# Designs tried in a protein design run: peptides against a protein of PDB entry 6TME. Part 45

Target 1, 324 residues: chain A of PDB entry 6TME
Amino acid sequence: NRLKRAYIALQAWKKAFYSDPFNTAANWVGPDVCSYKGVFCAPALDDPSVLVVAGIDLNHADIAGYLPPELGLLTDVALFHVNSNRFCGVIPKSLSKLTLMYEFDVSNNRFVGPFPTVALSWPSLKFLDIRYNDFEGKLPPEIFDKDLDAIFLNNNRFESTIPETIGKSTASVVTFAHNKFSGCIPKTIGQMKNLNEIVFIGNNLSGCLPNEIGSLNNVTVFDASSNGFVGSLPSTLSGLANVEQMDFSYNKFTGFVTDNICKLPKLSNFTFSYNFFNGEAQSCVPGSSQEKQFDDTSNCLQNRPNQKSAKECLPVVSRPVDCS
Target 2, 324 residues: chain A of PDB entry 6TME as posed
Amino acid sequence: NRLKRAYIALQAWKKAFYSDPFNTAANWVGPDVCSYKGVFCAPALDDPSVLVVAGIDLNHADIFGYLPPELGLLTDVALFHVNSNRFCGVIPKSLSKLTLMYEFDVSNNRFVGPFPTVALSWPSLKFLDIRYNDFEGKLPPEIFDKDLDAIFLNNNRFESTIPETIGKSTASVVTFAHNKFSGCIPKTIGQMKNLNEIVFIGNNLSGCLPNEIGSLNNVTVFDASSNGFVGSLPSTLSGLANVEQMDFSYNKFTGFVTDNICKLPKLSNFTFSYNFFNGEAQSCVPGSSQEKQFDDTSNCLQNRPNQKSAKECLPVVSRPVDCS

## One batch from the design tools (peptide; aimed at target 1 H60 L79 Y132 F152)

Design b2_p19_6_s2 (made by RFdiffusion4, then SolubleMPNN; from b2_p19_6, 9 letters changed)
Fold by OpenDDE base, seed 1:
Structure b2_p19_6_s2 (fold): chain B 324 residues (1-324), chain A 19 residues (1-19)
Amino acid sequence: as target 1 above (324 residues)
Amino acid sequence: SLEDLHKYTGIPKSKYEEP
């Protein structure tokens, strides 16, 4: 039966624990898997009279170990939350059998290897959190073809370019922060119809910001700080009617920061420090608004405090990048 | 409950901080 398979899987997993400091699996004894700590049962979708393991919650258990292939026997699991552990190795391909997977959170672990492509096999997946691991290599373009609500990729070792398929994503939140992504932000980004929050912090992204960013009408958070972006800020950023937090700090931007950006109606914080901007509108000056916070530190602005020296500015400002 | 295991349980107060 289904619970017997779950028993086999869970016992195999218990054996795969190297350390269980909170004794989370101490009660993982006997066939009654529904009584196991962190195991949640529910009526099966295909037969309400049958009880199945539908969820796992081992968040913050600090368990050291790995995910054994026998976890593929948990075919009824829709919720898999094992964040803040010390699980290592790779995500087993056998998890492809978990066709009901809806939320997958393996964040804050020690997983390695390429992007867990098994996540692409789950037809009903809505939430993917793999942040704070050691996943590496290219991000598969197919991830954005999925009907995901949230995609957390930050604090990994992903590299290469951001796929152009990003525009197909239905996600409201996407994090790329603290990886090794390079290249330009795809122009297709403007097609992300449901996007609320996107974070590019601390990558090797470069080039000009695409004008299509201005089409992201529902974005509340846009953080592109700590990259290698160049050129002027797109004038189309005036279209970000709902942006509250915007950060372009620690880049190589040049040009003039306009009123149209600084007067965005929902803008609460706008940080454009540590760039090479040579002018700003009065509305962009820190302290100009009680409702908005600005940071213009370490640019090439005249008559502003804490700016770069002429020696630092001249070589960059004199060679503006044309993004047209 | 399974309802308690939904996405918000896996997202810290700051979505960008360590869980």
Scores: peptide ipSAE 0.048, ipTM 0.802, DockQ to the pose 0.234
OpenDDE base, seeds 2, 3, 4, 5: peptide ipSAE 0.017, 0.036, 0.025, 0.032; ipTM 0.611, 0.762, 0.700, 0.745; seed 4 fails the geometry check

Design b2_p19_6_s3 (made by RFdiffusion4, then SolubleMPNN; from b2_p19_6, 7 letters changed)
Fold by OpenDDE base, seed 4:
Structure b2_p19_6_s3 (fold): chain B 324 residues (1-324), chain A 19 residues (1-19)
Amino acid sequence: as target 1 above (324 residues)
Amino acid sequence: SIEDLHKYTGIPKMEPEEP
């Protein structure tokens, strides 16, 4: 009996709660698991006459605890949303049995350990949100082989390089922000045909921006701020026909910010502050447009306010990194 | 319902803040 298995799982989970400040699991009593708060039942896909637990929503329950291995008994769950809790430990490998997993949101918890590789075992996964946790180590390259629509990785402890397989991703949104990623952005990034939003904020990324970024025709948000990028902005950025928000601030970029970038047709905000740019087109000047917002603060621009000193600029500007 | 959950849990825009 599937509901019996679900009962076992949910009772095990209740026992794994250290704190339930909103008494979310107060009604988790008895065999009628479909009446449990945050538990959603639906007809089984393989047998519509059978009711199964298809979804979990414990978002914002502030529950402290861990995920017990018995959760693997929830084999019919397609939606698992437990964000904004205080769950700790690791994601159980037993969740590999949840072959219908479609949306997995464990964001804003206290999960630790490596990337939850169990997520790679879910053939139908479309939404993966593990942001705001303490996941660490390398990002498995296989994550981008998944037919995911969204990948939220931000605010973790991931390190090492971004896998080159990123170009295989079908995701429209990917966040890397506030991790410890290092190295260059892979050139394969330009192959992300469905990409709308990508954020690299606050990592240890370095090197030149790949020219292939300009191939991201559907990107609306591109944020590479707070990294160690060097060189000039790729001229191919003129290809970002749909970019609305672009941020390159707090890097080590040099060179000239061109009209071709600042005149992007859908550009709303372009921040390139806190770099070493030594020139900008008139179209890039803050206040030059009513429709666009620019920030050129703390560069090496002549005749602009709030720029770096010559002492700070000269050593960097005089030795530009050639990205060609 | 599970349908409501799915509707409620649509793919969000990227946000830098906690969910």
Scores: peptide ipSAE 0.036, ipTM 0.729, DockQ to the pose 0.244
OpenDDE base, seeds 1, 2, 3, 5: peptide ipSAE 0.026, 0.016, 0.020, 0.029; ipTM 0.691, 0.588, 0.662, 0.714

Design b2_p19_6_s4 (made by RFdiffusion4, then SolubleMPNN; from b2_p19_6, 6 letters changed)
Fold by OpenDDE base, seed 5:
Structure b2_p19_6_s4 (fold): chain B 324 residues (1-324), chain A 19 residues (1-19)
Amino acid sequence: as target 1 above (324 residues)
Amino acid sequence: SIEDLHKYTGIAPFKPEEP
């Protein structure tokens, strides 16, 4: 009996709650699990005459607790949304039994441990949101082999390099922001066919930006701010025909910001502040356009306000990194 | 309904962290 298994799972979960400020699980009593707040039932895919637990929505419940292994009994769950709680511990490996998992959102919790590799076991997963947790360690390269539409990894403790497999990703949105990623952005990034938004904010990324970024024709948001990138901006960035938001601020970029970048047709906001750029085209000057917003603050630009001192600029500008 | 859960997958780069 699938509902009986669900009952066991949900009761085990309720028992695993340390705090339920909104009494979300107050009605989690009795065998009628389909009446439980935040539990959604639907006809089973393999047998329409059988009702099963197909979804969980405990978003914003502020529940403190952990995910017990008994959750693996929820084998019919396709939607698991438990963001904005205070769940701690690790994602149970027993969730591998949830083979129908389609949307998995555990964002804004207190989860710890390595990347939840159980997510890799879900063949139909399209949406993965694990942001705002305390996941750590390496990002498994296999994550980008999956047919995901969205991958939210930001605000965790992930380390190591970004896998070269990123180019295989079919995701439209990928966030790496506010982790501890290091190394270079892989050149394979240009192969991300469906990419619309990618965010690298606030990592330890370094090196030159790969020229292949310019191949991201569908990207609308590209944010690489607050890293350790060096060298000049790739001339191939002129190929970002659909970019609307672009941020390279708080890096160590040098060189000249060209017209070809600042005149991108869909560009709405381009922030390149807090770098070591020593020149910019007139089209890049803040206030030069009515439809575009620029920020050139704290660079090494001549005849511009709020720039770095010569003392600060000279050591960097005089030793430009060759990205060729 | 279960179908309504799909609307919760709105795509945004950032999500405000709960206090």
Scores: peptide ipSAE 0.032, ipTM 0.706, DockQ to the pose 0.174
OpenDDE base, seeds 1, 2, 3, 4: peptide ipSAE 0.024, 0.020, 0.026, 0.031; ipTM 0.676, 0.618, 0.670, 0.702

Design b2_p19_7 (made by RFdiffusion4)
Pose (drawn by RFdiffusion4):
Structure b2_p19_7 (pose): chain A 324 residues (1-324), chain P 19 residues (1-19)
Amino acid sequence: as target 2 above (324 residues)
Amino acid sequence: SIGDKVRAATGISAASPDV
């Protein structure tokens, strides 16, 4: 009995609810699971006459609990939204039985430990949001082999390198912000298809920017701020024909910011503050344009306000890194 | 798609980032 399996799964889950501030599971009684709050039923994909539990949505319920193995019984679920709860512990391996999983959002919870590799087992997975948890350790490179449209990893404790496999991703949006990733951005980044937005804010990345970034001609947001990148901006960045938001602030970049970048057509907000740039094109000057917003604070630029001192600048400015 | 069909039937909105 199909809905019985859903009943058992949801009752096993209610048992694990330690605190439910909004009494969200108050009506989770009896066998009519489709009437349970946050449970969404629909016709079976292969038979419109059969009723199935197809979605779970408890966004913003602030429920403290954990996900028991019995949730593996919800075999028809394709939508799982639990943003802003207090669900703790790990994602049960039994969730590999949810073979129709399409969008999985466990953002802003209390999950911990290694990357939830059960997500790699879902053949229809398109949206994966694990941001704002305590996941840590290495990132499974094979995650970029899945045909994910969106990958949200920001605000965890992930470490080590960006996988070389990143160029295989078909994602339109990828976030790595606020982890402890280290090393270089892989040269394969130029092979990412469909990429519109990529956010690296606040990691421990370094090395020079790969010239292959210039191949991302559909990118609208490129944010590499608050890392440790060195070298000059690659001249290939003129290929970012669609970039709208570009932020390289808080790095160790040196050299010249040219109009090759500052005159990009759709570029509206270009922040390169807190680096070691010693020259900039006139068109790159903040306050100079009514359409474009620039920020050059704390660089090594003559005749500009709030720059670094000459004392701090000369050692770094006179020793540029050979990107080789 | 699977998601479109399920969302159309369940009325659930597509996933998006929120905090």

Design b2_p19_7_s1 (made by RFdiffusion4, then SolubleMPNN; from b2_p19_7, 6 letters changed)
Fold by OpenDDE base, seed 5:
Structure b2_p19_7_s1 (fold): chain B 324 residues (1-324), chain A 19 residues (1-19)
Amino acid sequence: as target 1 above (324 residues)
Amino acid sequence: SIGDKVRAATGLPASRPSL
């Protein structure tokens, strides 16, 4: 039966624990898996008369171990939350059998290997959190074909370019921060109709910002700091009617920061420090508004404090990148 | 949704899609 399979899976998992500091699995004894700490049962969706393991919550258990292939026997699990542990190894391919997977949170662990493509096999997945791990390699473009509400990829070792399929994403929150992504932001980004928050912090992204960013009408947070972006800020950024937090710091941007950007109606914080901007509108000057915070530190601005030297600025400012 | 049904039955909280 289903609970017997769950028992096999959970006992295999317990055996795969190297350390359980809080003795979370201490009561994982006997066939009554529904009594196990962190194991949650519910009536099966296909047969309400059958009790099944529907959820796992081992968040913040500091468990060291790995995920054994027997976890694939937990075929009724829809909610899998195991963040803030010390699980290592790879996500088992056997999890493809968990066809009801709805929320998958393995964040803040020690998982390694490529992107867990098994996540792409889950037809009903809405939430994917794999941040704060050691996943590496390419991001599969198919991730953005899924109807996800949130995609957390930050603080991993992902490389390569951001897939152009990003424009197909229906996610409200997407994080790329603190990886090794390279190349340009795809122009298709403007097609992300439900996007509220996107973070690119601390990658190796480059090129010009696509004009299509200005089409992100629902974006409240846009952070592209600590990359290698060049050129001027797109004039189309004036279209970000709902942006509250915007950060372009620590790049290689040039040109003039315009009123149209600094006067965005919902803008509360705009950081464009540590670039090579050679001018700014009065509305962009720190202290010019009580409602908005600006940081123009370490640019090539005249008559502003804490700017780069002429020697540092001249080679870059004199050779502006044309993004047209 | 699947999540809503499972949450209702198990008492598990929803994951927060926020930074």
Scores: peptide ipSAE 0.416, ipTM 0.906, DockQ to the pose 0.602
OpenDDE base, seeds 1, 2, 3, 4: peptide ipSAE 0.401, 0.416, 0.387, 0.409; ipTM 0.904, 0.907, 0.900, 0.905

Design b2_p19_7_s2 (made by RFdiffusion4, then SolubleMPNN; from b2_p19_7, 9 letters changed)
Fold by OpenDDE base, seed 5:
Structure b2_p19_7_s2 (fold): chain B 324 residues (1-324), chain A 19 residues (1-19)
Amino acid sequence: as target 1 above (324 residues)
Amino acid sequence: SIADKIRSATGLPASRPSL
């Protein structure tokens, strides 16, 4: 019965293919679904004597099509990897029946619509990759209430603010890059106890950086480049004991870049170019260290090359935003 | 874990959370 349901689902999916350049589904014929290319069977968790479809791997198949609602019949699937295809449409709500879902990767497709809230219904979800799609609208706060190891949201059309629930996340990697997120980074960010890498690149984020960023003692990558951040860098950034890659470029930051930041013990690359910084410590100067790379290009620094003109700097530097 | 059991049975590789 379970494999029969899987057969119905997979045949419906095959029918939903518009193009299969590599003929991936060519062998998707007959009731033996466990022999289908990209379909993986395993003993059922509730009955080891029963074979079920437990995984899908269609990565890099360049398949054009959509996900039909019949995929909800794949109730035993825990691993769903279909990245680097040309699937379009929305993620079916019928996937809520896949209660064993553990890893869901639909990255690098053409999915549209709002955030696939069906992902929130999966109690055991540990990995979520929806990057490089056309998902839009608000990010549901509940995404960060889930015990996820990684959350990949980059290269979509998400809007609104970043939920304050971000502090509840146990994820080691979170990407917001190349969306339309706006507002401030929530102060709760400092509560992300397992965070190693966070990327905000290329959004519409603004305001001051929260001091609580300095509490991210496990972070190795912090990239906030290409936004609208203002004010000075928080002095608490001196607490980033493990940061290796830090990028604040292409913002509207002002003030002085301190020794305490540039001398961070694990810092390898620190880019703060294309801002309005009016001073930097000697330790921040490009070439001052053999072990660290700095970029101070296009700021308001004196006696440094490739800086903004006084005309461009004066109106910004003379009106620094107070983040206190 | 469930995933480990499935990977062992199916041969599917582990997903890597990398940028």
Scores: peptide ipSAE 0.387, ipTM 0.911, DockQ to the pose 0.555
OpenDDE base, seeds 1, 2, 3, 4: peptide ipSAE 0.109, 0.365, 0.361, 0.377; ipTM 0.817, 0.906, 0.903, 0.911; seed 2 fails the geometry check

Design b2_p19_7_s3 (made by RFdiffusion4, then SolubleMPNN; from b2_p19_7, 6 letters changed)
Fold by OpenDDE base, seed 1:
Structure b2_p19_7_s3 (fold): chain B 324 residues (1-324), chain A 19 residues (1-19)
Amino acid sequence: as target 1 above (324 residues)
Amino acid sequence: SIGDKVRAATGLPASKPSL
């Protein structure tokens, strides 16, 4: 009986709770698992005459505990939403048995260990949110081979380089923010045809921005702030026909910010503050447009307020990085 | 999709694929 297996899993999970401040699992008693708070049943996809546990929603329950291996018995779960809890430990490998997994949200928890590679075993996964945890180590390149709509990795402890396979991703939204990623952004990034939003904020990324960023015609949000990027902004950024929010602040960029970038047709906000830019087009000047907001603070610009001193600028501006 | 079918049956909302 599929519901009997679900009962075993859910009772094991209840035992794995260290704290349940809202008494979410208070009604997790007896065999009628479909009445459990946060447990959602539906007709099985393979047999509509059979009722199964198809979804879990424990979002914002502030539950402290861990995920026991018995959760692998929830073989019919397609939606697993347990964000904003205090679950700790690792994601059980036994979850590989959840072959219908479609949306997996464990964001804002206390999970540790390497990337949960069990997520790669789910053939139908479309949404992966593991942000705001303590996952560490390298990203498996295979994550971008998955047909995901969204990949949320931000606010973890991931390190090493971003895999070259990123260009294979079909995701509309990808977040790398607030990790320990290093190296360059892969040139393959320009192949992300469905990309709407990407954020690299607050990593250790470096080198030149790849010219291929300009191929991201559908991108509306591009944030590379708070990294170690160098060189000039690629002239190919003029190809970002749909970009609305763009942030390159808190890097080591140099050179001239061009009209072709600042006149992007959908650009609403462009922040390039806290760099070493030594010139900007008139169209980039804050206040030059009523429809666009710019921030040029703390660069090496002449005749602009709130710029770096000549002492700070000269060592960097006099040694431009050639990204060609 | 699997998600659409399960959402229709359970009433669970879709996760938002946005920042």
Scores: peptide ipSAE 0.495, ipTM 0.938, DockQ to the pose 0.588
OpenDDE base, seeds 2, 3, 4, 5: peptide ipSAE 0.491, 0.492, 0.473, 0.466; ipTM 0.935, 0.938, 0.933, 0.931

Design b2_p19_7_s4 (made by RFdiffusion4, then SolubleMPNN; from b2_p19_7, 6 letters changed)
Fold by OpenDDE base, seed 4:
Structure b2_p19_7_s4 (fold): chain B 324 residues (1-324), chain A 19 residues (1-19)
Amino acid sequence: as target 1 above (324 residues)
Amino acid sequence: SIGDKVRAATGLPASVPSA
């Protein structure tokens, strides 16, 4: 009996709660699991005559506890939404039995350990949100082989390089922000055909930006701020026909910011502050457009306010990195 | 999709990412 298995799982989970401030699990009593707060039943996909637990929604419940291995008994769950809690520990490997998993949101918790590789075992996964946790180590390259619509990895402890497989991703939104990623952005990034938003904020990424970024025709948001990128902005950025928000601030970029970038047709905000740019086109000057907002603060620009001192600029500007 | 089918049956919305 599927509901009996669900009962075992949910009772094990209730026992794994250390704190339930809103008494969310107060009614988790008895065999009628479909009446449990945050538990959603539906006809089984393989047999409409059978009622199963198809979804969990414990978002914003502020529950402290862990995920016990018995959760693997919830084999019919397709939607697992438990964000904004205080769950700790690791994601159980037993969740591999949840073969219908479609949306997995464990964001804003206290999970630790390596990337939850169990997520890679779910053949139908479309949404993965593990942001605002303490996941660590390397990102498995296989994550980008998944047919995901969104991948949220930001605000964790991931390290090492971004896998070259990123180009295989079909995701429209990918966030890497506020981790410890290092190395270069893979050149394969240009192959992300469905990409709308990508965020690299606050990592240890370095090197030159790959020219292939200019192939991201559907990108509306591109944020590479607060990294260690060097060299000039790729001329191919003129290909970002749909970019609205672009941020390269807090890097070590040099060279000239061109008209071709600042005149992008849908560009609304372009921030390139806190770099070592030594020139900009007139179209890049803050206030030059009523439709576009620019920030050129703290560069090495002449005749502009709030720029770096000559002492700070000279060592960097005099030794430009050739990205060719 | 699986998600659409489950949402239609349960009324559970798509997950909204945390802030």
Scores: peptide ipSAE 0.489, ipTM 0.925, DockQ to the pose 0.841
OpenDDE base, seeds 1, 2, 3, 5: peptide ipSAE 0.452, 0.464, 0.444, 0.487; ipTM 0.913, 0.920, 0.912, 0.928

Design b2_p19_8 (made by RFdiffusion4)
Pose (drawn by RFdiffusion4):
Structure b2_p19_8 (pose): chain A 324 residues (1-324), chain P 19 residues (1-19)
Amino acid sequence: as target 2 above (324 residues)
Amino acid sequence: MEYTTAELEWKAEAREKFL
């Protein structure tokens, strides 16, 4: 009995609810699972006459609990939204039985430990949001082999390198911000198709920017701030024909900011503050344009306000890194 | 945490697809 399997799964889950501030599971009684709050039923994909539990949405319920293995019984679920709860522990391996999983959002919870590799087992997975948890350790490179449209990893404790496989991703959006990733951005980044937004804010990345970034001609947001990148901005960045938001602030970049970048057509907000740039094109000057917003604070620029001292600048400015 | 406009649109489309 199909809905009985859903009943057992949801009752096993309610048992694990230690605190439900909004009494969200108050009506989770009896066998009519489709009437349970946050449970969404629909016709079976292969038979419109059969009723199935197809979605779970408890966004913002602030429920403290954990996900028991019995949730593996919800075999028809394709939507799983539990943003802003207090669900703790790990994602049960049994969730690999949810073969129709399409969008999985466990953002802003209390999950911990290694990357939830059960997500790699879902053949129809398109949206994976694990941001704002305590996941840590290495990132499974094979994640970028899945045909994910969106990958949200920000605000965890992930470590080590960006996988070389990143160029295989078909994602339109990828966030790595606020982890402990280290090393260089892979040269394969230029092979990412469909990419519109990529956010690296606040990691431990270094090395020079790969010239292959210039191949991302559909990117609208490129944010590499608060890392440790060195070298000059690659001249290939003129290929970012669609970039609207570009932020390289808080790095160790040196050299010139040219109009090759500052005059990009759709570029509206270009922040390169807190680096070691010793020259900038006139068109790159903040306050100079009514359409474009620039920020050059704390660089090594003559005749500009709030720059680094000459004492701090000369050692770094006179010793540029050979990107080789 | 709140969703962006693009994420909300995506979730609405996914619901139409599966619900």

Design b2_p19_8_s1 (made by RFdiffusion4, then SolubleMPNN; from b2_p19_8, 7 letters changed)
Fold by OpenDDE base, seed 4:
Structure b2_p19_8_s1 (fold): chain B 324 residues (1-324), chain A 19 residues (1-19)
Amino acid sequence: as target 1 above (324 residues)
Amino acid sequence: MEYTEKELERRKEAYKKFL
């Protein structure tokens, strides 16, 4: 009986709660698991006459605890949303039995350990949110081989380079922000045909921006701020026909911010502050447009306010990195 | 058991109001 297995799983989970400040699991008593707060039942996909646990929503429950291996008995769960809790430990490998997993949101918890490779075992996964945890180590390249719509990795402890497989991703949203990713952005990034939003904020990324970024025709948000990027902005960025928000601030960029970038047709905000740009087109000047907001603060621009001193600029500007 | 993407999407839409 599927509901009996679900009962075992949910009771094991309740037992794994250290704190339930909102008494979310107070009604988790008895065999009627479909009445449990945050537990949602639906007809099974293989047998509509059978009721199964299809979803979990414990978002914002502030529950402290861990995920016990018995959760692997919830084999009919397609939606697992447990964000904004205080769950700790690792994601159980037993969740590999949840072959219907479609949306997995464990964001804003205290999960630790390596990337939860069990997520790679879910053939139908479309939404992966593991942001705001303590996941560490390398991002497995295989994550981008999955047909995901969204990948939220931000605010973790991930290290190493961004996998070259990123170009295979079908995701519209990918966040890398506030990790420890290093190295260059892979040139394969330009192959992300469905990409709308990508965020690299606050990593240890370096090198030149790949020209292939300009192939991201559907991107609306591109944030590469707070990294170690060098060289000039690629001229191919003129291809970002749909970019609305672009941030390159807090890097080590040099060269000239060109008119073809600042005149991007949908650009609403372009922040390139806290770099070493030594020139900008008139179209890039803050206040030059009513439709666009620019920030050129703390560069090496002539005749602009709030720029770096010549002493700060000269050592960097005189040694531009050639990205060609 | 093989489930279609359409079935999963349908389930998502069904529970979207609750999740």
Scores: peptide ipSAE 0.043, ipTM 0.729, DockQ to the pose 0.090
OpenDDE base, seeds 1, 2, 3, 5: peptide ipSAE 0.024, 0.028, 0.022, 0.026; ipTM 0.658, 0.657, 0.657, 0.681

